Peptides against a protein of PDB entry 8HF1. Designs and how they scored, part 145

Target 1, 320 residues: chain A of PDB entry 8HF1
Amino acid sequence: NVMLYATKPTEVMVSFPHQEQVLTVTRLISAEIEKFYVSLDLMNIGVQPIRRSKSLQCLRDPSKKSFVKQLFNDFLYQMKEYGIYAASIAIISLIVEFDIKRRQAETLSVKLMHRTALTLCEKIRHLLVQKLQDMTYDDDDDNVNTEEVIMNFSTPKVQRFLMSLKVSFADKDPKDICCLVFVERRYTCKCIYGLLLNYIQSTPELRNVLTPQFMVGRNNISPDFESVLERKWQKSAIQQFRDGNANLMICSSVLEEGIDVQACNHVFILDPVKTFNMYVQSKGRARTTEAKFVLFTADKEREKTIQQIYQYRKAHNDIA

## One batch from the design tools (peptide; made by RFdiffusion4, then SolubleMPNN)

Design b2_p19_7_s3 (from b2_p19_7, 9 letters changed)
Fold by OpenDDE base, seed 4:
Structure b2_p19_7_s3 (fold): chain B 320 residues (1-320), chain A 19 residues (1-19)
Amino acid sequence: as target 1 above (320 residues)
Amino acid sequence: RMEELRKLYEETLIDLEKL
């Protein structure tokens, strides 16, 4: 019966221009990853011992090569969808992961594979950082973390998202803000979190207003394989958001996990809404008075997105 | 600058309740 008194959130869609121009650096990075895949396919890493964990679900532990390709494919997606600045943060997560896997390698061949992947990540990081520096007019300030650099090297979608945060939250009381940001992919949570930390720090109107956290969904891989560190971090991030020590939460699958998150006054859907369930559950978190539910769409997909949201609104009203 | 940003943002805003 609590649903009957939920004020309907104001539903808003922000349009952004389609990014047609692929920068030379992004083409170079993509070509280096493709060359690496050819090299990776030629690597003999031997038969991986199937760790018979007693759970039948462990049959989905991707080959060590498949995991390496997955991380680079997720990086390529983030570079395309969020831009060069976000990619410069995303690559650090790959560096950390491949260094862990290199240290945990049971064989010299697997150790070499992760070392080669790590060397490529460092090359990509240098190419990205160099490109971020090329547009700083001040040769003396190695600080690529300015509001201007972040905006100029972000996709139009991310630019409109950052603008929406600034317009919505500039000089507001932090306690009056409870914001959710939904993204499609697990790795995007960390990438957008790092971008927001730098953007908030570089934006005086937001510096003492927004305190971001992220929540990585539980891997559909058995909770037995979640590191004790990841579980502790998730619990801490949720608790900080519940206690009001964080007022912006970035998440990918909080709705599927049944994580009890408080009612929010802002819900941003940064990536396309793919399902009716995602629409209803994400909108259902915007429950305060004057709550806003904000979607983002490319201009080329505007009409298709409007029609899809109209169908979801109609279907939701027929169930309520 | 904030007012220019607001105007640019509002120009890209679509109220889905009016649809």
Scores: peptide ipSAE 0.316, ipTM 0.872, DockQ to the pose 0.892
Fold by OpenDDE base, seed 5:
Structure b2_p19_7_s3 (fold): chain B 320 residues (1-320), chain A 19 residues (1-19)
Amino acid sequence: as target 1 above (320 residues)
Amino acid sequence: RMEELRKLYEETLIDLEKL
């Protein structure tokens, strides 16, 4: 019995300094969102007719207020975890979503709620873009998409991630690259995708090397809210990655159960590994002979992260 | 610039195979 030695990927961890974002702009944005929540709680949206759609979410918030709060909470998380540059991309996704919801509103009160949310998003966008322009002499939106601006307005975690991509892939053949990037949240996939498009375009050493795509898990909680466009995008993105027309795929952790992606030579875990299943499934995609599995940790959490990964490695080796 | 970036990256790298 030739035990097929499954080639284990090389496991590495990149540390980054813990930096609390002490930006006036982030405090202003957070305060404007909190003021909006107070106003939102006072809004009479009426009892929405319980659509007979068996989705558990329609039962919990008949007013759709919690969904609006969820989108802003996800934005605040992205601004905190990835930085103000990533937030400037993330806010566009909220603008698009609230404009769609405003147009689809069945009542004047719901239409007004989404209009008020949209107006706040435009204000937030202006505050973010203005802050990115503080480093540029020109009011040109293209001037904020430089490697320098992206790096300076990203968190230390994102800075180390971008550095790891540049060091790992500078001037390589695109055909030799099959990379996965795992993130925790669905909305982070699109945000990091937009950031990577701009970073790759502004970085000569990567411009003709990396072609990113993104894919989000199915929304099991609200399949009715999964747009036909989003399902088409997922299918197209997977196919492009399978065909080699894309060589870097950003995935949320929810993809572990459903998508047969090829054996990859690089797997990056941008967010903390929270479960043994996430560790095994993500590591299990790094199957080439020289595959790398890269983790990121804050310096203050380094020892705790090392101990947790050691336990996962041991448990995985005892099952294999 | 690439060599300085590589050095800074290597200084932040922890080899988990040595654990």
Scores: peptide ipSAE 0.348, ipTM 0.885, DockQ to the pose 0.888
Fold by OpenDDE base, seed 3:
Structure b2_p19_7_s3 (fold): chain B 320 residues (1-320), chain A 19 residues (1-19)
Amino acid sequence: as target 1 above (320 residues)
Amino acid sequence: RMEELRKLYEETLIDLEKL
């Protein structure tokens, strides 16, 4: 019995400079969202009709205001962590969600609340797109989706991630690539997917090499609110990745427990590793010969991150 | 540009196996 010891992946960490994007546009957007929260707190949306949804918590007015605030807080996080280019894609997801909620509103007051949120999202989208266009000296080229614009309006973390993809995969055979990208948040999967589509299309060395997909973890809160469309999309995305029709999959941390994806040769962890379980499960997907497991850290947090990963690696070797 | 990019990437890499 030759126990084929699964070859351990090569573990590497990429450092990036800690730079807060101090853009006037990001401060303006944050101030407009804060003004909107003050207005939202003053809105009387009246008592919600008790729909027999199994989650008793969704029945109260605070839950609808709380959901609106959660979406804008998640947007502000994405703008800070990934940059204004990723934010220009993330805001479209908020526009779609608030338009759906506006149409599904059971009362005029709730309809007006979602309409006000939607109007703010359209203003934010305009401010972001205008700022992306200010760097294109050609007034005639509406194409804000160039490699240069994407890089210049991304955070240092995202810049180093895109550089690592270009160095790792430039001019390779698509069949030799099986890549996972892990992110913390559900909505980050969609905005990083949109960013990668535009980056790959604008980068000749990657255009016919990488085919991205994304998968959002199952919503632990209620399987009843996952649209039949979202479940079909997840099943289709997994199948395309298994069949080799996609060779890069963006996953939220929730994929650790439930999705049998094939052995990968590259695993990227774009967000900080917060738990030992996340470390073991994500690393456990890098199982091919010469597989790479890549982490990202800010220079300021480098020593703390090294110590934390060393403790996880030691604990994993003591169990294995 | 690709060689400069590769060099910059390699300079930012920390090998966690040597720790």
Scores: peptide ipSAE 0.343, ipTM 0.882, DockQ to the pose 0.881
Fold by OpenDDE base, seed 2:
Structure b2_p19_7_s3 (fold): chain B 320 residues (1-320), chain A 19 residues (1-19)
Amino acid sequence: as target 1 above (320 residues)
Amino acid sequence: RMEELRKLYEETLIDLEKL
């Protein structure tokens, strides 16, 4: 049992203030999405032919409305959990996905649905970008991708995560870094990747230190939803991380599915640990000497999170 | 600035091994 002799990583928790940033723009965007859902429910899309995917278990919603709502719900989650700056990147992923679905639409009604969703995404993108620009003091610097803008428009969780990266990796040798960042949702991988690219580029102490990549989970539900491009990206990203050409990997639960990556010296869990399996599998990647396993918790949830991690540590020690 | 950031960061760290 190779797990018995692994050096236990140092387990650290970072607390952050629970600030519900009640931004007027966030409320406006949420209201526009809710209004869109009412309109979407009234759309007559007709009965789509049930494409029998070989996996009997995933009843694809024949209307495709559920998938549209899922993408906007995932966007709303990202905006709430990571902030306006992350949301400005997340909305681009929705734009790309709805444009692909619009082009692949077999009916005019489905094409119209995806066009309406796309129009809403462009409106949301404009509202987000405008809000990012309104706080740049220099009207002449169209560059919303500064360290200051990223920090100011990120949630306290993301701010503490970026601070953790800066403190942990400033002016270090890139070869000494093997970092994993776990997120709960597949779409968060791309969002946090885009945020990190801009943050690293704007932060002199990290610009030549961190090279991020991301892994998106295999969508086991439909190999047809994974573009050949996404599969090529995953293979390339994993290979770059194995070869040391990338030293920070953002991943979801994908590493539980048996993706072989090297032992890491840093593992960050950006989202709440929901299961004992997630705790064990993610912690089990921090296997080098002096490896760090870093959790993030809201101050409000600190005691509950500590108790939950303590139960997981106890259960893990009783099995080991 | 980096030292202030480090100090602020360290003040928010909870060592789970000491619990």
Scores: peptide ipSAE 0.342, ipTM 0.883, DockQ to the pose 0.860

Design b2_p19_7_s4 (from b2_p19_7, 10 letters changed)
Fold by OpenDDE base, seed 3:
Structure b2_p19_7_s4 (fold): chain B 320 residues (1-320), chain A 19 residues (1-19)
Amino acid sequence: as target 1 above (320 residues)
Amino acid sequence: KLEEERKEFEEALIDLNAL
């Protein structure tokens, strides 16, 4: 009986300062979104008459307005949690989504609603890009994607995450790296992926070291809304990571039990660990002898986070 | 620069295995 001693990863917590950077541009963007919500509530999109069955049909038109508000609320969350640079990438995903919904609109009123949302996203993108350019003293370098711009317009959490990657992986052999990054939200995967592509390209010590990929977790709610393209892309992304063509994978869900992802030597949890299952399943991917499991916490939440991790460790040791 | 970033990172680290 070879007792496979499950190699316990080294568990590390990185603290970051809690700074509410309330920039004038973030206040302006928030105010424009709130004005848009007032306008959106007044829009007549042709609410289908509530037929007596409390079934799925009554939610179709409210769901269209609710979906628009959800996307902007997710954007506001990303701008707050990750910063202006991440927000400049996140807004592109909203532009793409609202353009698709505008083209798929069955009615002129719904088409106009998605067009108004799209126009707001284009205005927000312009405000964000202008603010990124205003800090580049050289008017001649159109490239807002420098290491300095990315760091200056990122939250302290993202700054500590990027620094952690640089310190951990600078000038290493790409073959020795198998890294997972867990985030809470689906849209955050793509936003952080775009940020990492630009950061790695602007950081010489990482340019030939890290090759990022992302994977969107399956929405349990409706496999039917996942385009055939998204499912093919997920399979391709996992295969690239298995084949070693990518060595860093960003995930919004704990990889389901049975996605044979190779034993990872680094697991980063960028967002707060909210559940015991998330803790156990993400930690369970750090399986090498030198594996690191890295958490991020605000200084003000440090004690609460330590207590929560202690409770999860105790519960995990009682089951193991 | 990288050595200063390493030092700052190490100062921000909490070893949870010591808990």
Scores: peptide ipSAE 0.398, ipTM 0.900, DockQ to the pose 0.895
Fold by OpenDDE base, seed 5:
Structure b2_p19_7_s4 (fold): chain B 320 residues (1-320), chain A 19 residues (1-19)
Amino acid sequence: as target 1 above (320 residues)
Amino acid sequence: KLEEERKEFEEALIDLNAL
């Protein structure tokens, strides 16, 4: 019972400026996705054959259009919340998913739908990569994975998170680090993992210090949608983190129920804490004597976030 | 660079234990 351990980690909040990055490229991408939704709604996909595995999803949308819209909505969220660099990684996950769904399509109409979605993702990827390359034109190094490019094309929240990692872990012994990073969404784990791999590799002070992994919560909605690959990855990632072969783990909020993860000395909450349970469970992982619990907040939401954390802390102390 | 980043980071920190 995570509630029974009165852990007193150092609780820190990092503020970041609220910048609406209104880039022309992000507006163009959003407009192309909106046009695609109009076209998608006009597509006659028909009633899909109900397979005997009555997954709850097959009952909700027999056209499978809702799943396509969900993936693009998650991409738009990641582009907004984490920036263009993170979006360039996130779009690859959509390309992979739509290619799998295109190959698994039972009807020509569904195959065409996923092909159209894939073509849009390839266009979006090209627009994002071209925008990342705009800063590299003066150097013969077509490498869009530099510390500078990552920082400049990340949101202020992600910039402050990366700075927090660099300042906290520069030139430290990897054995002294046990770090958790909590994010709200499943797809954000993969996106931030890819971003961190590139950032750590481009940052000399972190290259041999941080070894990241990610874990996605089990999709309770349908075990049938969990690829055998994802289940193998989850088991391997947890084992590497237990064995000390990884010292930073990116987790979605669903990790609350049932992963025996060791006591950590750093816990970062990259996305807003929306529930008391999320606060208690994430804070309950910061169990070492010098443990740090780090929150991120926009400057405009600082006071509201402080009051919310104070209420959660009070409620936690009344139960402990 | 790292020392400037450290200073900027420290200026953005709020100690929630002092609240």
Scores: peptide ipSAE 0.403, ipTM 0.902, DockQ to the pose 0.900
Fold by OpenDDE base, seed 4:
Structure b2_p19_7_s4 (fold): chain B 320 residues (1-320), chain A 19 residues (1-19)
Amino acid sequence: as target 1 above (320 residues)
Amino acid sequence: KLEEERKEFEEALIDLNAL
């Protein structure tokens, strides 16, 4: 129980400007997804056989259309919260998922639905990659994975997060680093992992310093629906982090699920702290006074966030 | 570059222990 540990880490908040990156490309992508939803609603895919797995009957849209909309809504959220560069990585995960679903389709109509979604994802990918290339002054380097491109096409929150990693870990010994990064959504773990791989590789001061992994919590969706591959990957990622072969772990809600991770010297909360339990559990991984617990806030939400953290700290001290 | 980034990052820091 992480709540029983008296933790007194150094608590830090990093502010970032609230800039809505109003890019024409993001508006175009949103409009293309909205048009696709209209087309998707008109698709007749027939009544899908309700596979009577007892517990999850209520959450399976019998049309399988809700799952398609969920993936695109999750993508739109990532594009808004993390920026165009993160979106260029996120869209690849949708492409892979829709290709799997297309191949697993039991009917021609369902196969066509996933093919149409896949075609839209490829269009979105091209629009994103083109926009990343438009800012590369050097026509000769097709490599959109530079530090500059990553920074310029990331939201202010992600920029401050990347700066915090660089300033905190530049030229340090990898063995002295144990870092957790908490995010709200499961799909964000993989997106931020891909972004960090590219950023670390493009940043000389971090290339041999940070080795990231990610871990997604077990969906409250029965362990029967977790792919054997996903479970193997989670076990491998945890083991690499325990063995020190990875020194940065990206997590979504992992502590609520009782995943035993060692104490860390850095804990970053990339997304807003929504619950007292999230605050206590994440802070409870930063066990020493030398450990850093880092929060991110928009300048406009700074005072509200400070007050919320003060309330959580007070409530934690009253229980400890 | 790194020192400029450090300065910019430090200017964005709020010490929550001073609360």
Scores: peptide ipSAE 0.407, ipTM 0.903, DockQ to the pose 0.828
Fold by OpenDDE base, seed 1:
Structure b2_p19_7_s4 (fold): chain B 320 residues (1-320), chain A 19 residues (1-19)
Amino acid sequence: as target 1 above (320 residues)
Amino acid sequence: KLEEERKEFEEALIDLNAL
């Protein structure tokens, strides 16, 4: 019960400029997704047989179209919130999901729907990679994973986050680091993990310092939809973090689900703190007075964020 | 580079414990 710890970490807010990514490539991608939604709405995929298994009815859209739209909406969100570099990683996750679903399709119409979605994802991937290569003189795929490319094609929020990691952990002993990074969405964990792997590998000061892992929240909806791979990954990632083989953990609101993660000396909140529970649970992982609790805010939302944190602190002090 | 990044980060930093 994290509520029982009167944690007084050092609370810090990092501001970043609110910059809308007005890239031609992002507009093209959004327009292609919108065209795909029109085509998707016109697709007749038939009525899927409702298998009466009593486990949580919730996310089986009988049309499976809502799930396809959800994945692309999550991609569009990640492209907007984290940048086109993060989007180039996020699109690979969609490709994997749609290829699995294409192979698992019970009907030709559903198979075609997932194939069309997959074809769009490959087009989007090509557009993103081509844009990342515009800064590289060499046609080699390995050249897009430089510190410079990652920084230039990330949002100001992600730039400030990466700078905060570099400044906080450059040339430190890996054993002295226990870092949590909280994100709002499940898919963001994997996207930010992939970004961090490439950033750490391209940053000499961090290459032998940070070993990232990611943890995805349990799908509240059905343990049957958690791939055996995701469950194995989650268990392995937690164990590596407990054993000190990983010193940075990217997680969603998993702490609400009672995942026992150790006390950490750094807690980064990459996305806005939307709930009191998220604030208390994340802050409650920074248990020492030397521990840092770092929030990120756009300059435009600074005052609103400060007021929100003040309200959460007051509410926490009234309960503690 | 790292020292410039440190300064830029420190300028962007707001101490919430002072609030």
Scores: peptide ipSAE 0.403, ipTM 0.902, DockQ to the pose 0.845

